Peptides against a protein of PDB entry 4ASU. Designs and how they scored, part 4

Target 1, 270 residues: chain A of PDB entry 4ASU
Amino acid sequence: ATLKDITRRLKSIKNIQKITKSMKMVAAAKYARAERELKPARVYGVGSLALYEKADIKTPEDKKKHLIIGVSSDRGLCGAIHSSVAKQMKSEAANLAAAGKEVKIIGVGDKIRSILHRTHSDQFLVTFKEVGRRPPTFGDASVIALELLNSGYEFDEGSIIFNRFRSVISYKTEEKPIFSLDTISSAESMSIYDDIDADVLRNYQEYSLANIIYYSLKESTTSEQSARMTAMDNASKNASEMIDKLTLTFNRTRQAVITKELIEIISGAA
Target 2, 83 residues: chain B of PDB entry 4ASU
Amino acid sequence: FTFASPTQVFFNSANVRQVDVPTQTGAFGILAAHVPTLQVLRPGLVVVHAEDGTTSKYFVSSGSVTVNADSSVQLLAEEAVTL

## One batch from the design tools (peptide; aimed at target 2 Q24 G63)

Design b1_p8_8_s3 (made by RFdiffusion4, then SolubleMPNN; from b1_p8_8 with V4Q H7V)
Fold by OpenDDE base, seed 4:
Structure b1_p8_8_s3 (fold): chain B 270 residues (1-270), chain C 83 residues (1-83), chain A 8 residues (1-8)
Amino acid sequence: as target 1 above (270 residues)
Amino acid sequence: as target 2 above (83 residues)
Amino acid sequence: SAPQTIVP
């Protein structure tokens, strides 16, 4: 490689390193906020799921329609965040299909669509875009919930798949159940609950869906920002190592050029 | 008893004496061993009666309340403020 | 901006 080539490459990598460092700082700021906002969101979301756990809501086996909601974002450069969710979605879809279930998919975030569209295009109902630029709000979750409820797909049971935040260096892809209004209303375990007006139950379910979606978005966002921060840190370190290597190569090449020139001068070789 | 909004936690698995909630069907008090029920909140006052006799008041906009068979209660408001 | 729906 010529000195010019090495110099060009050095410049390029240095620029990349600047970008990755900047992105790391941005991700760190977003992570700090997300982590703070996740604390109440987790209590809120887990509270919403308590009914399903305590009532042991079960979907009858004869019911075949299953909805998978994958939660991620539109933004890349965050390690395995999107691929992890997509992998879990694929696994779940395959398992459900093997069980004779009809599976439809909703993607929250364009990256889900990007990963799964080719292999699962026929199963997609809708994808939500414009996710991840700003922190998710309850309003955002409500929009998604409303669209889900109005999708016309009469699912019996669903699965929401998202990355649960563990720590700055760890997340886990998890699944939480979603139940249709009909499934909840017909569940034998719900008989212990006092006579609930149908309208009340419908409204309750709307909140429940919005709540769980909101929770999943908050978990996902926190996981994503932490993963991005780590990814950008790794990228910056890798760039640094490459800069060092190229600098050494540059110095060696420069010395070789100088030596060659000196030999040519001494030897009188044109 | 858990009482939270998307952005704030007021109670997390706390023991309380009574919680008065504004529901679409009317306000009712949740006592110990209340029958399981699901309700939707209407805008109004939530009153939490602590075991020590203290009373806290909150204004909520909307949301849900769940009373489970195990006496656990989840009050989940879209918006809530301390009064 | 709220999430936008993309229909396949």
Scores: peptide ipSAE 0.149, ipTM 0.939, DockQ to the pose 0.019
OpenDDE base, seeds 1, 2, 3, 5: peptide ipSAE 0.083, 0.124, 0.121, 0.123; ipTM 0.918, 0.937, 0.937, 0.940

Design b1_p8_8_s4 (made by RFdiffusion4, then SolubleMPNN; from b1_p8_8 with H7T)
Fold by OpenDDE base, seed 4:
Formats: C-alpha cells, structure tokens, sequence
Structure b1_p8_8_s4 (fold): chain B 270 residues (1-270), chain C 83 residues (1-83), chain A 8 residues (1-8)
C-alpha cells in the first residue's frame, strides 16, 4: 500500500472512531435515562402481569390462534438486540406451528420486520415504525395496544417477546403472555373474581395490554441503549487498534520509501 | 399492595389496612381478605390507610385495580399525583 | 410522534 492509501485509510478509521465515540456518549445518556425510567415501569408492568400469574390463566388447547408480538426498535448498531428477539420469535412460531396453532406476528420496530419479512411475511399483521428515536411513553403503548385490539385478528393467546434488562452488560430475551378478552372471561380460574361487568373487563384488558406493552418497551429500550453503548465502545476500541496498526505500517512504509530514495541517490540510479 | 403509575411508584408490595378506590362502578374500600375483583379506575381520589392509622390521598386519572385471591392488590393508574 | 402502523 502506498503512503497515500494508508493515510486515506487512517483518516477514514479516525472518522469512524469519532462517530462511534459520539454514538457511545449518546447511547450512554439515553441508557441512563432509560434505566431511571425503567424502575417504575417495571413495577407497573409486573403489577399488570400479576393477574395472569396469580390466576394461572390457561388457554384451552382447542384454541388455535396465537399472536406473537416482538418488541424492538427501528435503530441498528446495538449488537444482538434485534436478532435475539427475532430468534426467539422464530423459535416460538415454530413451536406453536408444530403444536398446530395458527400464528400471526406483530413487529414493534422496523428491525423485526427487516429480519423476519422474508421468512414470515405471510404471518405479519402489522409492523410499528418510529420506535426508538425517543423514549417510549404510555401513550405509545396505548396506540400499539389499540391497534392490536382493532386489528381484527381474534387471537386466543399471545406472546410478547422483548429483551429484559439485567445490567449494563446483560439482557435476556423473555416472553410474557397476552390473553384475549374471551380467554380471560372463560378461564375457570377467573371464577373467583366476583361479578365482573363485561364492559369493565374489556376496559381492564385494554389497560392490561397497554401496561404490558409499555413495560416491554421500557425493558427493550434500556437493553438496547446499554447494548449500543457497549457496541460503540467495542467499535471505538477496534478502531483504535486499527489506527495503531496502520500508523506503524505508515511509519515503516515511510522509512522504506526514504531508504529507497537514498539508495537511488547514492547509486546514481535514475 | 402495589400502587404505581407508569412513571412513579407509590407503594410496592406494602402492607396497608385499607385502600379506597374510585371505580367506574363506584368507590369501594379494599380491606384485608377482600374478595377477588377486577375494576377500572375513574378519575378520583385514592385513599390509602396505613396500619399506623395514617392516611395518604392521591388523585388518579384512569387505570385498573386488581384484588387477587391471595389478598395482593395492584392499583395501576395511568396518572397519579400525591395530594 | 406516535408509532406508525405499517401494513404488509
């Protein structure tokens, strides 16, 4: 490689390093906020899931319609965040299909669609875009919940798949159940809940769905920002190593050129 | 007893004497060993009666309240403020 | 902006 080529490459990598460092800082700021906002969101979301855990709601085996909601975002450069969710979605879809269930998919975030479109296009109901630019709000979750409920797909049971935040260096893809109004209302375990008005139950379910979606979005966001921060840090380190390597190569090449020129001068070789 | 909004936690698995909640079907008090129920909140006042006899008041907008068979209660408000 | 729905 010529000195010019090496210099060009050095410049390029240095620019990349600047970008990755900047992105790391942005991700760090977003992570810090997300983590703070996740604390109450987790209590809120776990509280909403408590009914399903306590009542041990089960979907009858004869019910075949299953909805998978994958929660991620539109934004890349965050390691395995999207692929982890997609992998879990694929696994779940395959398992459900093997069990004779009809599976439909909702993607929260464009990346889910991007990964699964080729293999699961026929199973997609809707994809939500414009996710991940700003912190998710309860309003956002409500919009998603409402659209889901109005989708016309009469699912019996669903699965919401998202990355749960563990630490700055760890997340875990998890699944939480979603139940239809009919499934909840018909569950034997719900018989202990006295005189629930149908309208009340419907409204309750709407809140429950919104709550769970909101929770999943907050977990996902925190995980994503943390993963992005880590990814950008790694990219910056890799760039640094490459810069060092290229700098050494540049210096060696420069010396070789100088030596060659000196030899040519001394030898009188044109 | 858990009482939270999406952005704030007021009670997390706390023991309380009584919680008065405004529901669409009417306000009711949740006591120990209350029968399991699901309700939807209407805008109004939540009053939490602590074991020590103190009371705390909150205004809630909407949301849900769940009383489970194990006497656990989840009060989940879309918006809530301390009064 | 709220999430935008994209249909297949």
Amino acid sequence: as target 1 above (270 residues)
Amino acid sequence: as target 2 above (83 residues)
Amino acid sequence: SAPVTITP
Scores: peptide ipSAE 0.215, ipTM 0.940, DockQ to the pose 0.019
OpenDDE base, seeds 1, 2, 3, 5: peptide ipSAE 0.194, 0.186, 0.189, 0.190; ipTM 0.929, 0.939, 0.939, 0.941

## One batch from the design tools (peptide; aimed at target 2 F59 E78)

Design b1_p9_1 (made by RFdiffusion4)
Pose (drawn by RFdiffusion4):
Structure b1_p9_1 (pose): chain A 181 residues (1-270 with 5 gaps), chain B 83 residues (1-83), chain P 9 residues (1-9)
Amino acid sequence: ATLKDITRRLKSIKNIQKITKSMKMVAAAKYARAERELKPARVYGVGLIIGVSSDRGLCGAIHSSVAIIGVGDKIRSILTFKEVGRRPPTFGDASVIALELSIIFNRFRSVISYKTEYSLANIIYYSLKESTTSEQSARMTAMDNASKNASEMIDKLTLTFNRTRQAVITKELIEIISGAA
Amino acid sequence: as target 2 above (83 residues)
Amino acid sequence: SVHSPFFPV
């Protein structure tokens, strides 16, 4: 309730809002990279339960929608392949998955809407390239919604700060008048 | 005729005369009228004879060539670089 | 240059 507590909390939530907004544009830039590389990947990959995701969270209902194997550390987190989503998926990564060894992944449509031999590794590559494009755009919206929630929180606290600031001024003034009187 | 690597796409549904292709057994030159077959590649060159008579030369490390019941061929390699 | 394949078939 003290001004010091409110000033500390404002700076704390502002730090979160700046970071979440900073990841909105990052997901927007990385999504643009992912879609640019999806066009040649879709023309490349055309011709057992495999779950395709990533280690990196903060992407909304992507890991929860997909429901030994399992690519993406967050899919095993419910009940394996680790270290994906930090860097764009290469064909070599799809090859290692095939080397260690009917498939579930998120297909890219747009920014809002989604759906859940040598040839076998091409399907894994197709899923990896589709998945990261889906993972990034969903994260773009997840951090956009978080930036909105943190801003609404700052507005509510600013009104509290103005009430407390007024209440401190009047209290100090009363202590002066009474001390005089 | 479709020729693509994971990185870049060279031909998208040609419309081409013939394509020389490296295969595990020697080499195969796929004409417009070729039997439906499924083949796997080896380290070798790919020569693309364009419809206007010109030539295109690439290199292939590995992959697959697929010619369907119709006059359609899809050639895909892990890496294809010039030169 | 000859490059080795990522996936052995």

Design b1_p9_1_s1 (made by RFdiffusion4, then SolubleMPNN; from b1_p9_1, 5 letters changed)
Fold by OpenDDE base, seed 1:
Structure b1_p9_1_s1 (fold): chain B 270 residues (1-270), chain C 83 residues (1-83), chain A 9 residues (1-9)
Amino acid sequence: as target 1 above (270 residues)
Amino acid sequence: as target 2 above (83 residues)
Amino acid sequence: PVLPPLLPV
């Protein structure tokens, strides 16, 4: 490579490094906020799931309609965040299909659609875009819940798949159950609850759905920002190492050019 | 007893004497060993009676309350403010 | 300004 080529490459990599450093700082700020906002959201979301765990709600095997909600975002450069959710969704869809279930999919974030479009396009009910530009709100979760309820798809059971935040360096893809009103109302374990009006149970279930979606969005966002911060840090380090290597190459090449020019002068070939 | 909104936790697995809740079917008090029930909240006043005799008041916009067989209670409000 | 809701596609 000529000195000019090396210089051009150095300039390009230095610019990339500046971008990745800036993105790291932005991700770090968003992560810090997301982590703070996740604390109450986790208590809230886990509280909403408590009924389903304590009532041990089971879906009869004869029920065939299953919904998968995959939660991620529109934004890239966050490592395996999207692919981990998509992988879990594929696995779940395959297992359910093998069990003779009908599977429909909701994608939260355009990245889910992008990954699954070729293989699962016919199973998508809806995809939500504009995810990840701002922190998710309960209003956002309510919009998703409302759209599901208004879709006319009468699922028996569902799975919401998202990345649960563990630490700044770790997330885990997890699944939480979603149950239809009919599944909840028909569960034998619900008999211990005092005579619950059907309208009350409907309202409760709808609210619970929004709560679980909200929780999943908060976990996903925190995981994503953490992963993006790490990815941008790694990219910045890799760029730094490449700059160092190219700088050494530049210096060696420069010395060789100077030596060649001196030899040409001495030899009279200049 | 857990009482939370999407943005704030007021009680997390706490022991309380009584919680008065505004439900769609009417206001009622949740005492120790209350029968299992599910209700939806209407806009109104929540009163938490702590074991030490202190009372805390909250206004809630909407939400749900769950009383389980294990005496655990989840009070989840869309919005809640301390009064 | 109320941020626009998520857009279904």
Scores: peptide ipSAE 0.075, ipTM 0.923, DockQ to the pose 0.072
OpenDDE base, seeds 2, 3, 4, 5: peptide ipSAE 0.046, 0.058, 0.050, 0.048; ipTM 0.917, 0.921, 0.922, 0.921

Design b1_p9_1_s2 (made by RFdiffusion4, then SolubleMPNN; from b1_p9_1, 5 letters changed)
Fold by OpenDDE base, seed 5:
Structure b1_p9_1_s2 (fold): chain B 270 residues (1-270), chain C 83 residues (1-83), chain A 9 residues (1-9)
Amino acid sequence: as target 1 above (270 residues)
Amino acid sequence: as target 2 above (83 residues)
Amino acid sequence: PVLEPLLPV
């Protein structure tokens, strides 16, 4: 490699390092906000799921329609955040299909579609885009919930798959159940709640769905920003190491060129 | 007793004496060992009676309330403010 | 979020 080639490569890597450092800072700021906003969101979302755990809602085996909601975002450069969700979606879809279930998929965030469109295009119902530029709000979750409920797609049971935040260095892809209104209303375990008006139950289910979607979005966002921060930090460190190596190579090459030129001058003067 | 909005937690697995909630079917008081029920909140006042006799008031916009067989209560408001 | 239907409506 010529000195010019090394210099060009150094300049390129230095620019990449600047970009990755900047992106790290942006991700760090978004992470700090997301983590703060996740605390109440988790209590809220887990509170909504409490009914389903306590009531032990079971979907009858004869019910075959299953909905998978994968939650991620539109934005890349966050390590395995999207691929982890997609991997679990694929696994779940395969398991359900093997059990004789009909599986349909909803993607929250464009990256789910980008990963699954070739292999699962026939199972996709809809994709929600414009996820991840701003922190998700309850309004955003309500829109998704409403669109799902009004989609006309009949499902008996579903699962929402998202990355749960554990720490700045750890997330776990998790699954939570979603149920149709009919499944909830027909569940034997709901008999202790029998004095509930059908309209009340419908409205309750709408809130429940919005709540779990909101929760999943908050978990996903926090996980994503943390993972992006880590990915950008790693990229910046790798760039730094490469800069150091190339700088050493540059210095050695420069010295060799100078030495060669001196020898040529001395030998040509002889 | 858990009382939260998407953005704020007011009570998290707390023991309380009574919670008065505004529901679409009418306001009711949740006492210990209340019959399991699901309700939807209407805009109105939530009153939490603590075991120590203190009373706290909140305004809620909408949401849900769950009373479970184990006497756990989840009050989940879309928006809530302390009064 | 914006809903993008996969099937051309």
Scores: peptide ipSAE 0.067, ipTM 0.924, DockQ to the pose 0.038
OpenDDE base, seeds 1, 2, 3, 4: peptide ipSAE 0.050, 0.047, 0.046, 0.050; ipTM 0.913, 0.921, 0.920, 0.923

Design b1_p9_2 (made by RFdiffusion4)
Pose (drawn by RFdiffusion4):
Structure b1_p9_2 (pose): chain A 181 residues (1-270 with 5 gaps), chain B 83 residues (1-83), chain P 9 residues (1-9)
Amino acid sequence: ATLKDITRRLKSIKNIQKITKSMKMVAAAKYARAERELKPARVYGVGLIIGVSSDRGLCGAIHSSVAIIGVGDKIRSILTFKEVGRRPPTFGDASVIALELSIIFNRFRSVISYKTEYSLANIIYYSLKESTTSEQSARMTAMDNASKNASEMIDKLTLTFNRTRQAVITKELIEIISGAA
Amino acid sequence: as target 2 above (83 residues)
Amino acid sequence: LAIAPKFPV
């Protein structure tokens, strides 16, 4: 309730809002990279339960929608392949998955809407390239919603700060008048 | 005729005369009228004879060539670079 | 050129 507590809390939530907004544009830039590389990947990959995701969270209902194997560390987290989503998926990564050894992944449609031999590794590559494009755009909206929630929280606390600031001024003033009187 | 690597796409549904292809057994030149077959590649060159008579030369490390019941061929390699 | 395959068949 003290001004010091409110000023600390404002700076704390502002730091979260700046970071979440900073990841909105990052997901927007990485999504633009992912879609640019999805066009040649879709024309490449055309011709047992495999879950395709990533280690990196903060992407909304992507890991929860997909429901030994299992690519993406967050899919095993419910009940394996690790270190994905930090860097764009290469064909070599799809090859290692095939080397260690009917498939579930998120297909890219737009920014809002989604759906859940040598040829076998091409399907894994197709899923990896589709998944990261899906993971990034969903993260773009997840951090956009978080930036909205943190901004609403700042507005509510600013109104508290103005009430407390007025209450401190009047209290100091009363202590002066009474001390005089 | 479709020729693509994971990185870039060279031909998208040609519309081409013939394509020389490296296969595990020697080499195969796929004409417009070729038997439906499924074949796996080896380290070798790919020569693309364009419809206007010109030539295109690429290199292939590995992959697959697929010629369907119709007059359609899809050639895909892990890596294809010039030169 | 001598480019090794990434995936063995």

Design b1_p9_2_s1 (made by RFdiffusion4, then SolubleMPNN; from b1_p9_2, 4 letters changed)
Fold by OpenDDE base, seed 1:
Structure b1_p9_2_s1 (fold): chain B 270 residues (1-270), chain C 83 residues (1-83), chain A 9 residues (1-9)
Amino acid sequence: as target 1 above (270 residues)
Amino acid sequence: as target 2 above (83 residues)
Amino acid sequence: LDIPPVLPV
């Protein structure tokens, strides 16, 4: 490699390092906001899931329609965030298919579609795009819930798969149950709630679905921004190490060029 | 007792004496050992009676209230403000 | 002293 080649490569890597440092700062700011907004959202979302935990709602074995909702975003450069969700979705879909269930998939964020489209295209109902540019709102979750309810797919039960935030350095891919109105209304454990009007139960279920989706989006966003911050930090460190190595190579190459030029002058071979 | 909106928490796993809620079917009070129920909120006044005898008032938009068999209560409002 | 019944957590 010539001195010019090394210099060009050094300039390129220095520019990458500047970009990754800038992206780290942006991710850090978004993470700090997401973490603040996750605190109430977690209490709210866990509160919405409490019925399903307390009532121990079970789907009858004869019920075969299962919905998988994968929650991520459209944006890359966040480590294993998308691949972790997609891996769990694949595992769940395979297990359900082996049990003789019909599986349909909803992708929240274009990255789920990008990973799974080739292998699971026939199972996709819908993919929601434009996810992750702005912090998710309850309105965003309500739109997703409404689209699901209007999809015409009569699922019996479902799974929402998302990355739960643990810490700035850790997330865990988790699954939470989703139940249809029919599954809730037919559950034996719901008999203690028998005085509930059918319209009330429908409205409650629709609201609960939006709540769970909102919660999953908030957990996913916080996990993603944290992972992006870490990924950009690692990229910046790797760029620094490469700059150091190339600088050493530049110095060695420069010395070799000078030595060659001196030999050419002394030998009169120019 | 848990009372939250998507953006704010008012009560998190708290013990209270009574919660008055505005539902689509009517307003009612939730006391200890209330029968299990699910209700949808209408716009209106929530009143929380704390163990110490203090009363807090909130205006809520839409939402849900759940009373479980273990007497745990989840009040989830789309929007809520302290009065 | 009868502890007044409270709505549990």
Scores: peptide ipSAE 0.033, ipTM 0.898, DockQ to the pose 0.023
OpenDDE base, seeds 2, 3, 4, 5: peptide ipSAE 0.025, 0.015, 0.032, 0.014; ipTM 0.899, 0.893, 0.906, 0.897; seeds 2, 5 fail the geometry check

Design b1_p9_2_s2 (made by RFdiffusion4, then SolubleMPNN; from b1_p9_2, 4 letters changed)
Fold by OpenDDE base, seed 5:
Structure b1_p9_2_s2 (fold): chain B 270 residues (1-270), chain C 83 residues (1-83), chain A 9 residues (1-9)
Amino acid sequence: as target 1 above (270 residues)
Amino acid sequence: as target 2 above (83 residues)
Amino acid sequence: LDIKPVLPV
């Protein structure tokens, strides 16, 4: 490589390093906010899931329609965040299909669609875009919940798949159940909840769905920002190492060129 | 007893004497060993009676309340403020 | 920016 080639490559990598450092700082700020907002959101979301756990709601085996909601975002450069969700969605869809279930998919964030488009395009009902630029709000979750409920797709049960935040260095892809109103209302275990008006139960289920979606979005966002921060840190370190290596190569090449030129001058003067 | 909004937690697995909630079907008091029920909140006042005799008041916009067979209560408001 | 539903193309 010529000195010019090395210099050009050095400049390019230095620019990449600047970008990755900047992105790390942005991700760090978003992570700090997301982690703070996750604390109440987790209590809220786990509180909503408590009914399903305590009531032990079971879907009859004769029910065939299953909905998978995958939760991620539109933005890349966050390690395995999207691929982890997509992998679990694929696994779940395959297992359900093998069990003779009909599977439909909702993608929260464009990256789910981007990964699954070739293999699962016919199973997608809808994809929600514009996820990840701003922190998700309860309003956003409500929009998703309402769109699902108004989609006209009948499902008996479903699963919401998202990355649960564990720590700045760890997330886990998890699945939580979602149930249709009909499944909840027909569940034998719900009989202990006396004097529930059908309209009350419908409204309750709408809140429950919005609550679970909101929770999943907050977990996903926190996991994503943390993973992005880590990915950008690693990219910045890798760029630094490459800069150091190329700088050494540049210096050696420069010395060799100078030495060659000196030898040519000396040899030509002889 | 758990009482939270999406943005704030007021009670997390706390023991309380009584919770008065505004529901679409009417306001009711939740005491110990209350029968399991599901209700939807209407805009109104939540009153929490602590075991020590203190009373706290909150305004809620909407949401849900769950009373389970194990006497656990989840009060989940879309918006809530201390009064 | 609000989340927008998009149908698979």
Scores: peptide ipSAE 0.043, ipTM 0.932, DockQ to the pose 0.043
OpenDDE base, seeds 1, 2, 3, 4: peptide ipSAE 0.041, 0.010, 0.012, 0.015; ipTM 0.911, 0.892, 0.896, 0.899; seeds 2, 3 fail the geometry check

Design b1_p9_2_s3 (made by RFdiffusion4, then SolubleMPNN; from b1_p9_2, 4 letters changed)
Fold by OpenDDE base, seed 3:
Structure b1_p9_2_s3 (fold): chain B 270 residues (1-270), chain C 83 residues (1-83), chain A 9 residues (1-9)
Amino acid sequence: as target 1 above (270 residues)
Amino acid sequence: as target 2 above (83 residues)
Amino acid sequence: LDIPPILPV
């Protein structure tokens, strides 16, 4: 590499390091907000899931239509956030297919589609874009829920796959169940719930779905921002190490060039 | 008894005497060992009666209420404000 | 010299 090439590379890496440092600070601010907003969202979302756990809602074995919802975002540079969800979605889809289930996929965030497009394009119903630019709201979750319910895919059960936040350095990809209105209404365990009007149950299910989606988005966002903060910190460190190495190479190359030029002068003066 | 909105928690696994909820089918009081039910909230007043006799009032916009067989209650409002 | 990926993939 010429001195010019090394200098150009040094300049490029220094610029990248500035960007990664800036992104780290932005991610840190978003993480702090997301973690604060996740606390009530967990209580709310876990509260919505309580019915399914307590009623032990099961999908009949004859029911074959399964929906997988992968929750991530459109934004990269957050380590394994997207690949972890996509990996779990692939595993779940394969397990369900092996069980003779029909599987359809919804991607929340364009990154899921980007990863799964080649292998699972035929299973995709819809992909929600513009995810992760702003903190998710309940309104955003309601829109996703409504679109899902109106998708025309009559699923019996589903799986929402997202990254649950554990700590600033840890997330875990998890799955939560989604049930169709028909599955809930036909569940034997639901017979203990008295005076459930069909319209009430429909509206309840719409809220439940929106609640679970909202919860998953909040978990995903917090996980993503923490992972991005870590990723940008690591990138900034890696850039620093590379700058140091390239600076040493530059100095060595400069000395070699000077030595060569001196030899050429001495040899040409002879 | 759990009462939360997407942005705020009012009660988390608390013991309460009674919760009065505004539902689409009518307002009802949830007491201990209430029959399991699912309801949808209408805009209105939630009244929480604590075991100590303290009464708290909340305005809710919409949402759901679940009364389970284990006497657990999940009141999940889209928006809720203390009054 | 393979530039170590600065950007986490």
Scores: peptide ipSAE 0.037, ipTM 0.922, DockQ to the pose 0.011
OpenDDE base, seeds 1, 2, 4, 5: peptide ipSAE 0.030, 0.033, 0.037, 0.035; ipTM 0.917, 0.919, 0.922, 0.923; seed 5 fails the geometry check

Design b1_p9_2_s4 (made by RFdiffusion4, then SolubleMPNN; from b1_p9_2, 4 letters changed)
Fold by OpenDDE base, seed 4:
Structure b1_p9_2_s4 (fold): chain B 270 residues (1-270), chain C 83 residues (1-83), chain A 9 residues (1-9)
Amino acid sequence: as target 1 above (270 residues)
Amino acid sequence: as target 2 above (83 residues)
Amino acid sequence: LSIPPILPV
């Protein structure tokens, strides 16, 4: 490499390092907000899931339609956030197919589709784009829930797959169940709730779905911003190390060039 | 008893004496050992009666209420404000 | 010189 090549690379890496440092700060600010907003969202979302845990809702084995909702975002540069969700979606889809289930997929965030489109294109019902630019709201979750319910796919049960936030350095990809209105209404364990108007149950299920989606979006967002902050920090460190290595190479190459020029002067071979 | 909106928590696994809720089918009071039920909230007043005799009032927009067999209650409002 | 990817994928 010439001195000019090394200098160009150094300049490029220094510029990347500035960008990654800036992105780290932006991710840190978004993370701090997301973590604050996640606290009530967890209580709300876990509260909505409480029925399914307490009622032990079971889908009959003869029921074959399963919906997988993968939750992530449109934005990259966040480590394994998207690939972790996609990996679990693939695993779940394969397991369900092996069990003779029909599987359809909804992607929340374009990155899910980007990873799965070649292998699972025929299983995709819809992909929600424009996810992750702003913090998710309950309104956003309600839109997703409504579009799902209006998709015309009459699933029996489903799985929502998202990254649950653990700490600044840790998230876990998790699955939560979703059930159709028909599955809930026909569940034997729901008999203790049986004196429920069908319209009430329908509306309740719409809220439940929106609540679970909202919760998953908040967990995903917090995990993503934390992972992005870490990824940008690592990128900045890697850039620093590369700058140091290239600087040493530059200095060595410069000395070699000077020595060569001196020899050429002394030898009269100029 | 858990009472939350998407953005705020009012009660988290708290013990309460009674919760009065406005539902689409009518307002009712949730007491200890109330029969399991699922209801949808209408806009209205939620009244929480604490074990110490204190009463707190909230306005809610919409949402759901779940009363479970274990006497746990989840009141999940889309929007809620303290009055 | 293959510069290792600085940016996380």
Scores: peptide ipSAE 0.031, ipTM 0.917, DockQ to the pose 0.011
OpenDDE base, seeds 1, 2, 3, 5: peptide ipSAE 0.017, 0.027, 0.022, 0.010; ipTM 0.916, 0.916, 0.919, 0.913

